# Peptides against a protein of PDB entry 1LOE: the designs that were tried, part 30

Target 1, 181 residues: chain A of PDB entry 1LOE
Amino acid sequence: TETTSFSITKFGPDQQNLIFQGDGYTTKERLTLTKAVRNTVGRALYSSPIHIWDSKTGNVANFVTSFTFVIDAPNSYNVADGFTFFIAPVDTKPQTGGGYLGVFNSKDYDKTSQTVAVEFDTFYNTAWDPSNGDRHIGIDVNSIKSINTKSWKLQNGKEANVVIAFNAATNVLTVSLTYPN
Target 2, 181 residues: chain A of PDB entry 1LOE as posed
Amino acid sequence: TETTSFSITKFGPDQQNLIFQGDGYTTKERLTLTKAVRNTVGRALYSSPIHIWDSKTGNVANFVTSFTFVIDAPNSYNVADGFTFFIAPVDTKPQTGGGYLGVFNSKDYDKTSQTVAVEFDTFYNTAWDPSNGDRHIGIDVNSIKSINTKSWALQNGKEANVVIAFNAATNVLTVSLTYPN

## One batch from the design tools (peptide; aimed at target 1 T9)

Design b2_p23_5_s1 (made by RFdiffusion4, then SolubleMPNN; from b2_p23_5, 12 letters changed)
Fold by OpenDDE base, seed 5:
Structure b2_p23_5_s1 (fold): chain B 181 residues (1-181), chain A 23 residues (1-23)
Amino acid sequence: as target 1 above (181 residues)
Amino acid sequence: SASDLRARIDILSISFSSELDLS
């Protein structure tokens, strides 16, 4: 069995096991994906490749990730666009910003993307988001148009705890989000 | 589409683990 694990409880000024892309950076022991400014995309990648699929056996890895995030908007009624946790090819680069969250380029399924993301989407994009207009968690496979979504109540400025787990045997991805405080 | 209604997004901590059976 091949295993990969990492844990970062405080993000340092020179976090050696992360690759920063776009406007992503660390400050005050946090990873900041974006500041409250226009037209920015920030990403951070784990610096080592993760063997998630074996071509010889066809086996797919089980994985679990947990993280804590804060979205802090000047106006809680106007919050764009959200962020993702994503898995992509080793040479991945920032993609289209805005509603595409810097990880996708189309609402159409694109197998060449080879990208899976869990989105925490705070902004309603009419062309692909659920018609109720709710902020939502979505599972995205090779498209910004989620294969499944669930409404989520953003608590502006509060810490949210997330757990994402994938079970390869059942092919089920589970997402949980809580506001403990 | 691109939006300018931006917010600050911070990650405070993260853990990750994966296990791949090669048999």
Scores: peptide ipSAE 0.733, ipTM 0.948, DockQ to the pose 0.692
OpenDDE base, seeds 1, 2, 3, 4: peptide ipSAE 0.729, 0.715, 0.723, 0.731; ipTM 0.944, 0.938, 0.941, 0.946

Design b2_p23_5_s2 (made by RFdiffusion4, then SolubleMPNN; from b2_p23_5, 10 letters changed)
Fold by OpenDDE base, seed 5:
Structure b2_p23_5_s2 (fold): chain B 181 residues (1-181), chain A 23 residues (1-23)
Amino acid sequence: as target 1 above (181 residues)
Amino acid sequence: SSSDLTAEISITSISFSSELDLS
């Protein structure tokens, strides 16, 4: 069995095991994906490739990730756009911003994207988001249009705890989000 | 596009682990 793991409890300046893209950076022990300014796209990649699929056997890895995030918006009623946790090819670069969250370029399924993301979406895009207009968690496979979603109530400025787990044997991805405070 | 709207988004901690059967 091949295993990979990493843990970052405090993000340092020039964090050596991360690759920063776009506006992403570290400050005050946090990874900042975007500041409260217009037209920003920030990403961070784990610096080492993760063997998630083996071409010889066809096996897919089990994985689990947990993280804590904060969304702090000046206007609680107009919050854009959210962010993702994603898995993409090694040479991945920032994609379309705004409602595409810097990870996708289309609402149409594009297998060449080879990207899976869990989105924490704070803004309703009529063209692809759930019609109820709720802020939501979504599972995105090769498209910004989620294959499944669940409504989520943003607590502005508060820490949210997330756990994402994938079981290769059952082919099930689970997501949980809690506000401990 | 919603890029004109703003929010600061930060991650305070993260952990990741994976296990791949090579047999």
Scores: peptide ipSAE 0.723, ipTM 0.937, DockQ to the pose 0.730
OpenDDE base, seeds 1, 2, 3, 4: peptide ipSAE 0.720, 0.710, 0.710, 0.717; ipTM 0.937, 0.932, 0.932, 0.936

Design b2_p23_5_s3 (made by RFdiffusion4, then SolubleMPNN; from b2_p23_5, 12 letters changed)
Fold by OpenDDE base, seed 5:
Structure b2_p23_5_s3 (fold): chain B 181 residues (1-181), chain A 23 residues (1-23)
Amino acid sequence: as target 1 above (181 residues)
Amino acid sequence: SPSDYRAEIRILSMSGSSVLDLS
């Protein structure tokens, strides 16, 4: 069995187990993906590669991730674009920003992307988002166009707790989001 | 996306674990 685990409750100025990309950085013991400025993309990768699939047996890893986030916008009605939790190849680099959330480049399915993401999407892109225009959580497989979505009401400036779990035996990904305060 | 739709996104804590059976 191969196991990987980590826990970060305070982000240091030189967090050794994270790789920062784009505008992602740490300050005041927090990880900041983006500041409230124009045209920025920030990413942070866990520094150790995770063996998620074994070619000899075909086995896929079970995994769980938990995190607390805050989206803080000057205008609660005008909030773009959101962010993702994602899994991608070890040599992954930032992709298209804006509505593509820095992890995808197309709404068309692209198996070469090898990227799975859970999006927390605050901006309605007419070309691929659910037609009701709601802010939403989405599961993205090799495309910014989600295979499944659920409406989500953003509480601007409030802490949200997220748990994402994957069960390899059932091939089911579960996502929970709560506002405890 | 419109430039005036800007927002700050912060992660306060994060954890993860994975288990792969090699048998």
Scores: peptide ipSAE 0.718, ipTM 0.937, DockQ to the pose 0.826
OpenDDE base, seeds 1, 2, 3, 4: peptide ipSAE 0.712, 0.712, 0.715, 0.710; ipTM 0.937, 0.932, 0.935, 0.941

Design b2_p23_5_s4 (made by RFdiffusion4, then SolubleMPNN; from b2_p23_5, 13 letters changed)
Fold by OpenDDE base, seed 1:
Structure b2_p23_5_s4 (fold): chain B 181 residues (1-181), chain A 23 residues (1-23)
Amino acid sequence: as target 1 above (181 residues)
Amino acid sequence: DSSNLRARIDITSISFSSELDLS
Protein backbone atom coordinates (compact mmCIF):
# COMPACT_ATOMS: atom_id res chain seq x y z
CA THR B 1 0.00 0.00 0.00
CA GLU B 2 1.23 3.45 -0.92
CA THR B 3 0.30 6.23 1.45
CA THR B 4 0.61 9.99 1.39
CA SER B 5 -0.23 12.44 4.12
CA PHE B 6 0.39 16.01 5.08
CA SER B 7 -0.95 18.55 7.53
CA ILE B 8 -0.60 22.30 7.68
CA THR B 9 -2.08 24.15 10.63
CA LYS B 10 -0.16 27.36 10.08
CA PHE B 11 0.89 28.45 6.61
CA GLY B 12 4.36 29.90 6.72
CA PRO B 13 5.99 32.50 4.48
CA ASP B 14 8.14 29.76 2.98
CA GLN B 15 5.82 26.78 2.90
CA GLN B 16 8.09 24.32 1.16
CA ASN B 17 5.51 21.60 0.61
CA LEU B 18 3.28 23.89 -1.44
CA ILE B 19 3.63 25.28 -4.93
CA PHE B 20 1.97 28.66 -5.28
CA GLN B 21 0.35 29.62 -8.58
CA GLY B 22 -1.05 32.90 -9.75
CA ASP B 23 -2.11 35.17 -6.96
CA GLY B 24 -1.95 32.59 -4.20
CA TYR B 25 0.24 33.46 -1.25
CA THR B 26 0.62 33.11 2.50
CA THR B 27 0.30 35.79 5.11
CA LYS B 28 -0.46 35.82 8.81
CA GLU B 29 -0.29 32.04 8.85
CA ARG B 30 -3.08 31.68 6.27
CA LEU B 31 -3.14 30.60 2.64
CA THR B 32 -4.81 33.37 0.67
CA LEU B 33 -6.18 32.20 -2.66
CA THR B 34 -7.53 35.57 -3.63
CA LYS B 35 -8.04 39.04 -2.28
CA ALA B 36 -11.15 41.08 -2.91
CA VAL B 37 -9.96 42.27 -6.31
CA ARG B 38 -11.02 41.54 -9.87
CA ASN B 39 -9.47 39.22 -12.41
CA THR B 40 -7.31 37.06 -10.18
CA VAL B 41 -6.65 33.36 -9.93
CA GLY B 42 -4.77 31.93 -7.00
CA ARG B 43 -3.89 28.30 -6.50
CA ALA B 44 -1.72 26.20 -4.26
CA LEU B 45 -0.56 22.68 -5.02
CA TYR B 46 0.89 20.06 -2.76
CA SER B 47 4.46 19.90 -3.96
CA SER B 48 4.80 16.12 -4.12
CA PRO B 49 2.93 13.93 -6.60
CA ILE B 50 0.25 11.72 -5.09
CA HIS B 51 -0.41 8.28 -6.50
CA ILE B 52 -4.19 8.35 -6.92
CA TRP B 53 -4.63 5.78 -9.68
CA ASP B 54 -2.51 2.74 -10.47
CA SER B 55 -2.41 1.84 -14.15
CA LYS B 56 -1.29 -1.73 -13.54
CA THR B 57 -4.08 -2.76 -11.20
CA GLY B 58 -6.66 -0.13 -12.02
CA ASN B 59 -6.98 0.60 -8.33
CA VAL B 60 -7.85 4.05 -7.09
CA ALA B 61 -6.73 5.46 -3.79
CA ASN B 62 -8.92 6.15 -0.83
CA PHE B 63 -8.38 9.67 0.38
CA VAL B 64 -9.63 12.13 2.93
CA THR B 65 -8.96 15.80 3.27
CA SER B 66 -10.07 18.19 5.95
CA PHE B 67 -9.64 21.93 5.73
CA THR B 68 -10.92 25.18 7.12
CA PHE B 69 -11.67 28.25 5.06
CA VAL B 70 -12.95 31.78 5.37
CA ILE B 71 -14.66 33.76 2.65
CA ASP B 72 -14.76 37.43 3.52
CA ALA B 73 -16.69 39.51 1.04
CA PRO B 74 -17.36 43.23 1.22
CA ASN B 75 -20.90 42.56 -0.03
CA SER B 76 -22.49 39.38 1.26
CA TYR B 77 -25.38 39.61 -1.21
CA ASN B 78 -23.24 39.13 -4.29
CA VAL B 79 -20.02 37.17 -4.01
CA ALA B 80 -17.86 35.89 -6.86
CA ASP B 81 -16.73 33.29 -7.47
CA GLY B 82 -15.73 30.77 -4.84
CA PHE B 83 -12.97 28.19 -4.84
CA THR B 84 -12.21 24.50 -5.22
CA PHE B 85 -10.32 21.66 -3.74
CA PHE B 86 -9.01 19.80 -6.77
CA ILE B 87 -6.90 16.93 -8.02
CA ALA B 88 -5.19 17.39 -11.38
CA PRO B 89 -2.11 16.23 -13.29
CA VAL B 90 1.25 17.10 -11.78
CA ASP B 91 2.01 19.72 -14.42
CA THR B 92 -1.29 21.52 -13.92
CA LYS B 93 -1.38 25.26 -14.44
CA PRO B 94 -4.04 27.85 -13.69
CA GLN B 95 -7.00 27.55 -16.03
CA THR B 96 -9.84 29.93 -16.78
CA GLY B 97 -10.77 32.28 -13.98
CA GLY B 98 -14.10 33.69 -12.98
CA GLY B 99 -16.84 31.11 -12.92
CA TYR B 100 -14.41 28.42 -14.01
CA LEU B 101 -12.61 28.91 -10.69
CA GLY B 102 -9.17 28.69 -12.25
CA VAL B 103 -9.54 24.93 -12.65
CA PHE B 104 -11.65 24.28 -15.77
CA ASN B 105 -12.13 25.75 -19.23
CA SER B 106 -15.52 24.43 -20.31
CA LYS B 107 -18.88 23.15 -19.19
CA ASP B 108 -18.47 20.36 -21.73
CA TYR B 109 -17.03 17.13 -20.44
CA ASP B 110 -13.35 16.97 -21.33
CA LYS B 111 -11.65 13.74 -20.36
CA THR B 112 -8.25 15.22 -21.22
CA SER B 113 -8.62 17.60 -18.29
CA GLN B 114 -8.10 14.73 -15.85
CA THR B 115 -9.36 16.99 -13.12
CA VAL B 116 -11.70 16.35 -10.22
CA ALA B 117 -12.78 19.23 -8.05
CA VAL B 118 -15.08 20.01 -5.19
CA GLU B 119 -16.33 23.51 -5.71
CA PHE B 120 -17.57 25.94 -3.13
CA ASP B 121 -19.42 28.14 -5.55
CA THR B 122 -20.74 31.49 -4.41
CA PHE B 123 -21.82 32.88 -7.78
CA TYR B 124 -24.63 31.73 -10.06
CA ASN B 125 -23.51 31.13 -13.63
CA THR B 126 -26.67 30.64 -15.67
CA ALA B 127 -24.99 28.44 -18.25
CA TRP B 128 -24.12 25.58 -15.92
CA ASP B 129 -25.09 26.15 -12.28
CA PRO B 130 -28.22 24.77 -10.61
CA SER B 131 -31.25 26.74 -11.70
CA ASN B 132 -32.32 27.62 -8.17
CA GLY B 133 -29.44 30.08 -8.02
CA ASP B 134 -28.28 28.90 -4.62
CA ARG B 135 -24.70 29.02 -3.53
CA HIS B 136 -23.64 25.44 -3.58
CA ILE B 137 -21.10 22.72 -3.16
CA GLY B 138 -20.47 20.83 -6.36
CA ILE B 139 -18.58 17.77 -7.48
CA ASP B 140 -16.87 18.50 -10.78
CA VAL B 141 -15.39 15.81 -13.02
CA ASN B 142 -13.61 17.15 -16.09
CA SER B 143 -16.12 19.98 -16.33
CA ILE B 144 -17.21 23.05 -14.42
CA LYS B 145 -20.74 21.70 -14.71
CA SER B 146 -21.11 19.66 -11.55
CA ILE B 147 -22.29 16.07 -11.61
CA ASN B 148 -23.95 16.72 -8.27
CA THR B 149 -24.63 19.76 -6.14
CA LYS B 150 -25.93 20.70 -2.74
CA SER B 151 -27.10 24.10 -1.58
CA TRP B 152 -24.82 25.82 0.89
CA LYS B 153 -25.45 28.95 2.90
CA LEU B 154 -22.36 31.12 3.04
CA GLN B 155 -21.64 32.72 6.37
CA ASN B 156 -19.58 35.71 5.37
CA GLY B 157 -16.39 36.09 7.35
CA LYS B 158 -16.92 32.91 9.35
CA GLU B 159 -14.65 29.90 9.41
CA ALA B 160 -16.07 26.75 7.84
CA ASN B 161 -14.92 23.17 8.36
CA VAL B 162 -14.85 20.88 5.34
CA VAL B 163 -14.29 17.15 5.07
CA ILE B 164 -13.96 15.47 1.69
CA ALA B 165 -13.60 11.71 1.54
CA PHE B 166 -13.36 9.30 -1.35
CA ASN B 167 -14.09 5.61 -0.98
CA ALA B 168 -12.59 3.70 -3.88
CA ALA B 169 -14.52 0.52 -3.12
CA THR B 170 -17.87 2.25 -3.50
CA ASN B 171 -16.69 4.99 -5.87
CA VAL B 172 -18.40 7.55 -3.65
CA LEU B 173 -17.12 10.99 -2.84
CA THR B 174 -18.59 12.60 0.26
CA VAL B 175 -18.44 16.23 1.26
CA SER B 176 -19.43 17.85 4.51
CA LEU B 177 -19.37 21.48 5.51
CA THR B 178 -20.11 22.96 8.91
CA TYR B 179 -19.84 26.30 10.62
CA PRO B 180 -18.83 25.40 14.16
CA ASN B 181 -18.66 28.96 15.42
CA ASP A 1 -16.98 48.17 -9.69
CA SER A 2 -16.61 44.44 -10.13
CA SER A 3 -14.24 44.34 -7.19
CA ASN A 4 -17.29 44.60 -4.95
CA LEU A 5 -18.25 41.12 -6.11
CA ARG A 6 -14.93 39.63 -5.13
CA ALA A 7 -13.97 38.18 -1.79
CA ARG A 8 -10.91 37.31 0.18
CA ILE A 9 -10.62 33.55 0.39
CA ASP A 10 -8.33 32.11 3.03
CA ILE A 11 -7.49 28.55 3.89
CA THR A 12 -6.54 28.40 7.54
CA SER A 13 -5.63 24.73 7.84
CA ILE A 14 -5.56 21.54 5.81
CA SER A 15 -4.92 17.85 6.29
CA PHE A 16 -4.76 15.18 3.63
CA SER A 17 -4.23 11.44 3.57
CA SER A 18 -4.42 8.82 0.86
CA GLU A 19 -4.02 5.06 0.67
CA LEU A 20 -3.59 3.14 -2.56
CA ASP A 21 -3.79 -0.64 -2.64
CA LEU A 22 -1.32 -1.95 -5.19
CA SER A 23 -2.44 -5.59 -5.07
Scores: peptide ipSAE 0.727, ipTM 0.942, DockQ to the pose 0.858
OpenDDE base, seeds 2, 3, 4, 5: peptide ipSAE 0.715, 0.723, 0.727, 0.727; ipTM 0.936, 0.941, 0.942, 0.941

Design b2_p23_6 (made by RFdiffusion4)
Pose (drawn by RFdiffusion4):
Structure b2_p23_6 (pose): chain A 181 residues (1-181), chain P 23 residues (1-23)
Amino acid sequence: as target 2 above (181 residues)
Amino acid sequence: AAITVKNISFSSTLSSTTGKVPS
């Protein structure tokens, strides 16, 4: 049995238990992944590796993560590219920016990626996004093309509370995001 | 757009009583 847990309710100026990659930094008690600036990537990782499954026993971890996040755009129309919570190898480095969300390099399945991410995508990329053109939440496994999506209406500047849970018994990954009110 | 995270929590449990990796 192994458990790993943590909580950060207010980020401080020297959050030593995070690894920052790209433009990720903490400001005014928030974790800032990108400022409202063009063509940039920011990532932050929890510093400890987490044992998610075991080859000897074949057991896989149950887990839950929750967080509140804000997307603040200049207006409701010109908004790119989005935000991900991701599970990647211990040595993960930033991948392609733009619509690939710092996490993937291809539309096609890439076995060497070894990452699954839940995306909160705010920009329709004709090449791989749901053709309806809506902003959406997606589950991505080794590709920027989501295996599943759900349209989501972005509330600019507002707090969204999200819970992602994985039940090892069913292999169900559930994602909930709620806007207050 | 600016993307910020205000708070976060995480918990995981791996044990002999949890499910198996699909074959």

Design b2_p23_6_s1 (made by RFdiffusion4, then SolubleMPNN; from b2_p23_6, 11 letters changed)
Fold by OpenDDE base, seed 2:
Structure b2_p23_6_s1 (fold): chain B 181 residues (1-181), chain A 23 residues (1-23)
Amino acid sequence: as target 1 above (181 residues)
Amino acid sequence: ARIDILSISGSSELSSSNGKKPA
């Protein structure tokens, strides 16, 4: 059995177990993915590779992650675009296409991307988002076009608690989001 | 919008007793 675990309760100025990409950085013990400006992409990767799938044996990992986030949109700023929690190959790089949340670059399914993401999408992209236009949580497999979505009411400036769990035996990914305050 | 992550934890377990997926 191969196991990995980590916990970051406060993000330091030189967080050793994270790789920062794009505009992502730490300040005031937080990981800031983006500031309230347009055309920015920030990412952070856990620095140690995690063995999620073994192509030789076919073994698939169970995993769970929990995190707390805040989205703070000023009154004069449209709430765009959101962010993702994602799993991707170790050489993954930020993607700059608008609406692709820094992770994807197409609505077409591409298994070679080997990327799974849970999106917290605050902007309606007519080309791929649910037609009701709601802000939503989505599960993205090798495409920005989610395989499943659920409407989500953003509470601007409030802390949200998220739990994402994957059960390899059942092949079920679960996502929960709560606003405790 | 400003997006901050305040905390994060995670764990994974790769085992032969888990489900399998072919290439």
Scores: peptide ipSAE 0.710, ipTM 0.942, DockQ to the pose 0.794
OpenDDE base, seeds 1, 3, 4, 5: peptide ipSAE 0.685, 0.697, 0.117, 0.686; ipTM 0.932, 0.935, 0.666, 0.933; seed 4 fails the geometry check

Design b2_p23_6_s2 (made by RFdiffusion4, then SolubleMPNN; from b2_p23_6, 10 letters changed)
Fold by OpenDDE base, seed 3:
Structure b2_p23_6_s2 (fold): chain B 181 residues (1-181), chain A 23 residues (1-23)
Amino acid sequence: as target 1 above (181 residues)
Amino acid sequence: AEVSITSISFSSELSSTNGKKPK
């Protein structure tokens, strides 16, 4: 059995187990992915590779992650774009295309991207987002076009608790989001 | 909007008793 685990409760200025990409950085013990400015992409990667699938044996990992995030928008009527939790190949690079949340670059399914993401999407992109225009949680497999979505009401400036779990036996990914306060 | 993460935990377990996906 191969296991990987990490926990960060306070993000330091030189957090050794994270790789910062783009505009991502730490301040006041938080990981800040984006500031309230246009055309920014910030990402942070866990610094060690995680063995999710073994091509030799076919084994697939179970995983669970929990995190707390805050989206702080100066204008509640114009909130873009949200963020993702994602798993991607080790050589993954930030993507700068608008609406792709820094992770994807197409709405077309591309199995070669080997990327799965849970999006917390605060901006409606007509080309791929649910037609109701709601802010939403989405599960993205090799595409920015989610395979499943659920409407989510953003509480501006409030902490949200997220749990994402994958069960390899059932091939089911679950996502929960709560605002405890 | 400003997006910040205040904490995160992650764990994974890869074993032969998990589900399998052939190459």
Scores: peptide ipSAE 0.714, ipTM 0.934, DockQ to the pose 0.842
OpenDDE base, seeds 1, 2, 4, 5: peptide ipSAE 0.651, 0.701, 0.428, 0.708; ipTM 0.910, 0.931, 0.806, 0.936

Design b2_p23_6_s3 (made by RFdiffusion4, then SolubleMPNN; from b2_p23_6, 11 letters changed)
Fold by OpenDDE base, seed 5:
Structure b2_p23_6_s3 (fold): chain B 181 residues (1-181), chain A 23 residues (1-23)
Amino acid sequence: as target 1 above (181 residues)
Amino acid sequence: AEISITSVSGSSVLSSSTGKKPA
């Protein structure tokens, strides 16, 4: 059995167990993915590769991750674009920004992406987002076009608690989001 | 928008499993 666990409650200026990409950085003990500036993408990767799938045995890892995020937009009525939690190959680099959230490059299914993401999408992209135009949580597999979505009401400037869990036996990914305050 | 993460944790357990590759 292989196990990996980590917990970061205060992000330091030299956080050894994270790899920062693009505009991502730490400040005031927080991980800042983006500022309120156009055309930016920030990412942070856990520095140690996680053995999610064993090609020899076919075993797939169970995992659970939790995090607390804040989206602070100057204008609550126009918020772009959101962010993701994602799993990608170890050598992953930032991808297309904007509505692709720096993680994908297409709305078409691309198995070569090898990327699974949970998106917290604050901006309606008519080409792929749910037609109701709601801000939403989505599960993305090799495409920015989600395989499943659920409407989500953003509370600007408030902390949201997220739990993402994967059960390998059932192949079910669960996502929960709450605003405790 | 400014997007920040204030805390994060994770755990992973790889053992005997019947799960499929997620991607």
Scores: peptide ipSAE 0.600, ipTM 0.874, DockQ to the pose 0.714
OpenDDE base, seeds 1, 2, 3, 4: peptide ipSAE 0.463, 0.485, 0.222, 0.370; ipTM 0.809, 0.816, 0.782, 0.765

Design b2_p23_6_s4 (made by RFdiffusion4, then SolubleMPNN; from b2_p23_6, 11 letters changed)
Fold by OpenDDE base, seed 1:
Structure b2_p23_6_s4 (fold): chain B 181 residues (1-181), chain A 23 residues (1-23)
Amino acid sequence: as target 1 above (181 residues)
Amino acid sequence: MRVDITSISFSSELSSTNGKKPA
């Protein structure tokens, strides 16, 4: 059995177990993925590789992650674009920004991407997002076009609690989001 | 918009008794 775990309750100015990409950085004990400026991509990676899938045996890991986030938008009617929690190859680099959230490059399924993401999408992209136009949580497998989505009511400036769990035996990914305050 | 993460935890377990995915 191979296990990996980490916990960060306060993000330090030199967080040793994170790799920062693009505009991602830490300040005032928070991880800031993006500021309220146009055309930016910020990412942070856990610094150690995690064995999620073994191609030789076919074994797949169970995992659970929980995190808290805050979105601050100066205009609640114009909020772009969102963010993701993602799992990608160890050499992953920032991808297309904007509606692709810096994680994908296409709405077409591309198995070579080897990327799974849970998106918290605040902006409606007509080419791939649910037609109702709602802000939503999406499960993205090798594509920015989600395999499943659920409407999500953004509370501007409020802290949200997220839990993402994957059960390899059932192949079910569960996402929970709450605003406790 | 500004996106801040204020905390995170992660745990994974890879075992032969877990589900399988074809190579």
Scores: peptide ipSAE 0.702, ipTM 0.931, DockQ to the pose 0.851
OpenDDE base, seeds 2, 3, 4, 5: peptide ipSAE 0.701, 0.697, 0.695, 0.699; ipTM 0.925, 0.925, 0.927, 0.931

Design b2_p23_7 (made by RFdiffusion4)
Pose (drawn by RFdiffusion4):
Structure b2_p23_7 (pose): chain A 181 residues (1-181), chain P 23 residues (1-23)
Amino acid sequence: as target 2 above (181 residues)
Amino acid sequence: SSDTTYTLSQTFTTSEFKAAVAE
């Protein structure tokens, strides 16, 4: 049995248990992944590796993560590219920016990726996004093309509370985001 | 008023899940 847990309710200026990659930094008690600036990537990883499954027993971890996040755009129309919570190898480095969300490099399945991410995607990329053109939440496994999506209406500047849970018994990954009110 | 909620879920085989992540 192995458990890993942590909580950070207010981020400080020297959050030594995070690894920052790209433009990720902490400011005014928040984790800032990108400022409202063009063509940039920010990533932050919890510093400890987490044992998610075991080859000797074949057991897989149950887990839950929750966080509140804010997307603050200049207006409700011109908003790119989005935000991900991701599970990747211990040595993960930033991948392609723009619509690939710093996490993937292709629309095709890439076995060497070994990452699954839940995306909160604010920009329709004709090549791989749901053709309805809506902003959406997606579950991505080794590709930027989501295996499943749900349209989501972004509330600019507002806090969204999200819970992602994985039940090892069913292999169900559930994602909930709520806007207050 | 009530909260606006968006939900999404996906079921994986054990093999698919393991192929997607490192041990």

Design b2_p23_7_s1 (made by RFdiffusion4, then SolubleMPNN; from b2_p23_7, 9 letters changed)
Fold by OpenDDE base, seed 1:
Structure b2_p23_7_s1 (fold): chain B 181 residues (1-181), chain A 23 residues (1-23)
Amino acid sequence: as target 1 above (181 residues)
Amino acid sequence: GADTVYTLSQTFSKQEFIDSVAE
């Protein structure tokens, strides 16, 4: 199978391989998707087409992406909703903000969404988030209600290194988040 | 000290994944 990989290590203001939607913008060193308040939406899309599934052959490609993020919230005990990496149709538009992270519109499964997302969720939404209330990493398939989650302790203001990989041979999506020490 | 690492994995059926991401 084919493998598509991309790594985002620098976010320049003139970076042309990104399409910004909503409140998203870049600085010299960072990509800012939203302000640290709820109900804002910012998205950045990789502008080059990625063929994960080939409709003609039925083949599914491997892919790996890596990036670094920082959440810098004014109040570490009251952080906004977080952010999401997602795979969606090419012409995707921002969806519902806030707890839906601008990617989904419902906690009900909707295959027409055609979206797989990895969320780094910093706000507990009682309607769909894990009942323990922990901040968490989640894997979302066509719904904001994650099919799998892992508790995650946000280190406010610290850089986190993320790798997201899909192995087509095993059909495993893997997310790793590292806070370097 | 050691890095703090979080890992999460999800297994899909091939068809489930295709259905989720197909255009």
Scores: peptide ipSAE 0.456, ipTM 0.831, DockQ to the pose 0.829
OpenDDE base, seeds 2, 3, 4, 5: peptide ipSAE 0.443, 0.442, 0.455, 0.455; ipTM 0.827, 0.835, 0.830, 0.830

Design b2_p23_7_s2 (made by RFdiffusion4, then SolubleMPNN; from b2_p23_7, 8 letters changed)
Fold by OpenDDE base, seed 3:
Structure b2_p23_7_s2 (fold): chain B 181 residues (1-181), chain A 23 residues (1-23)
Amino acid sequence: as target 1 above (181 residues)
Amino acid sequence: GADTVYNLSHTFSKEEFKAAVAE
């Protein structure tokens, strides 16, 4: 089984394998997707196509990606929707509805989306987020309503190291977020 | 102190996987 791996540790202006959509841009070694304001959308796509599943052959690839992100919230009690990693068809466009993380376009499951996302959600949406109201990590499958979540305490302004991996043999997607101390 | 670590996973069923992933 083939393994596709990519790591994004720096987001320089010369990062040619990123395609910016919406309000996304880079400054120095950081990628800025949005400000801490609701209803703003920015995203960046990894420009090299990856094939996780080949319907013709049935082959499924492993993948692993790692990145570091920082949320600098001007008001830690009023943070926007957060950050999302996603895998979707290459022709997807940013979704402009606030609360949908720039990836989804409704609160309902939509299999035509063909999108798997890992959300680092900093804003509580009563309609679909976990009822405890916690900021959370979520795994989203064709839906803004996460299929699984983990309560997550944002460390404002601190670097979070993330590893997302898919094991084709077990069909398991794993997410690990680490705040180094 | 020690690192703060959060782990989360999901196991796809075959049907769910096919619905979720585009080739």
Scores: peptide ipSAE 0.546, ipTM 0.912, DockQ to the pose 0.840
OpenDDE base, seeds 1, 2, 4, 5: peptide ipSAE 0.526, 0.529, 0.512, 0.534; ipTM 0.888, 0.903, 0.882, 0.901

Design b2_p23_7_s3 (made by RFdiffusion4, then SolubleMPNN; from b2_p23_7, 11 letters changed)
Fold by OpenDDE base, seed 1:
Structure b2_p23_7_s3 (fold): chain B 181 residues (1-181), chain A 23 residues (1-23)
Amino acid sequence: as target 1 above (181 residues)
Amino acid sequence: GAPQVYNLSQTFSKEEFISAVAE
């Protein structure tokens, strides 16, 4: 089984392997997808084609990605919707913003979306988020309504290290988020 | 302070995952 992996440790303004959509932009040190307000959309796409699924053979590749993010909201008690890492068709365009994170359009399952996402959701949307109201990590398949979630305590302004991996042998998608300090 | 670690996993059927990511 083939493995596709990448790690982004630096987000320069001239990164050739990123395609920005919406409000996304970079500084020397960071990638900013959205402003810390609701209903804005920013996306960054990995510009190199990846082959998670081989249509000719039917094989699924292993996949690993790692990155660091910071959410720096002016009011830690009223944070924007968060952000998401996602796998989608190469010609994907920004979708509905706000609680849909620019990636989905509905809480109803829509196979035509062809999108798998890991959300780091900082805002409680009553219509689809876990009823406990916790900020959470979620795994989303063709819907903003996560198929699995884990409560997550946001550390405002702190660096979080993330590893997302798909193991094709076990068909397990794993997400690990670490605040090292 | 001590590191805080959050882990989440999801098992898919092969067909389910392929259908989700197929182009």
Scores: peptide ipSAE 0.491, ipTM 0.866, DockQ to the pose 0.810
OpenDDE base, seeds 2, 3, 4, 5: peptide ipSAE 0.468, 0.467, 0.485, 0.487; ipTM 0.859, 0.862, 0.864, 0.868

Design b2_p23_7_s4 (made by RFdiffusion4, then SolubleMPNN; from b2_p23_7, 7 letters changed)
Fold by OpenDDE base, seed 3:
Structure b2_p23_7_s4 (fold): chain B 181 residues (1-181), chain A 23 residues (1-23)
Amino acid sequence: as target 1 above (181 residues)
Amino acid sequence: GADTVYTLSHTFSKEEFKAAVAE
């Protein structure tokens, strides 16, 4: 079983394996996707296609990715929709609907999207987010309504270290977020 | 102090996995 690993630790302007869509851009060593304003969309794609599943052979690949992100919210009590990592078909385009994290185009399950996303959601959408209103980490499968969530306390302006791993033998997707202290 | 760590996992069913992952 193949294992594909990639880590994004720097987001310099010369990063050739990133494809910017929407309002995404780099400044120094940071990737900026959006400002902390709703209804803005920015995303970056890893330019090398990753074949997680081959329908012809049935082979499934492991993968692991690691990155850091920072949310600098001008108002810690009024933050945008958040950040998302996603795996989707290579021809996907940014979705402009507010609240859909730039990945989804409706509040309903859509199997045709073929998208798995990990959201770091900082804005409460009453229609689909966990009812406790907490900022949360979510795993999304073809839907903005997460299949599983974890309450998450944002540390504004601090780097979060993220590891996302898929184990093909167990079909388990694991997300870990660490704030170093 | 100690690091603050959050973990979250999801186990895909076979059907869910096939529906979610593009070739």
Scores: peptide ipSAE 0.541, ipTM 0.912, DockQ to the pose 0.845
OpenDDE base, seeds 1, 2, 4, 5: peptide ipSAE 0.532, 0.527, 0.513, 0.529; ipTM 0.892, 0.899, 0.883, 0.898

Design b2_p23_8 (made by RFdiffusion4)
Pose (drawn by RFdiffusion4):
Structure b2_p23_8 (pose): chain A 181 residues (1-181), chain P 23 residues (1-23)
Amino acid sequence: as target 2 above (181 residues)
Amino acid sequence: SISFSSTLSTSNAKSTFWSDILG
């Protein structure tokens, strides 16, 4: 049995238990992944590796993560590219920016990726996004093309509370995001 | 704010899910 847990309710200026990649930094008690600036990537990882499954027993971990996040755009129309919570190898580095969200490099399945991410996507990329053109939440496994999506109406500048849970018994990955009110 | 918890235990179910993703 192995458990890993943490909580950070207010991020400080020297959050030593995070690894920052790209433009990720902490400011005014928040984890800032990108400022409202063009063509940038920011990532932050929890510093400890987490044992998610075991090859000797074949057991997989149950887990839950929750966080509040804000997307603050210049207006409600010109907004790109989005935000991900991701599970990747211990040595993960930033991948392609733009619509690939710093996490993937292709629309096609890439076995060497070994990452699954839940995306909160604010920009329709004709090549792989749901053709309805809506902003959406998606589950991505080794590809930027989501295996599943749900349209989501972005509330600019507002706090969204998200819970992602994985139940090892069913292999169900559930994602909930709620806007207050 | 953020919180996370993960539990790996012999009482959990056996699966190839993560091995198919993470090797």

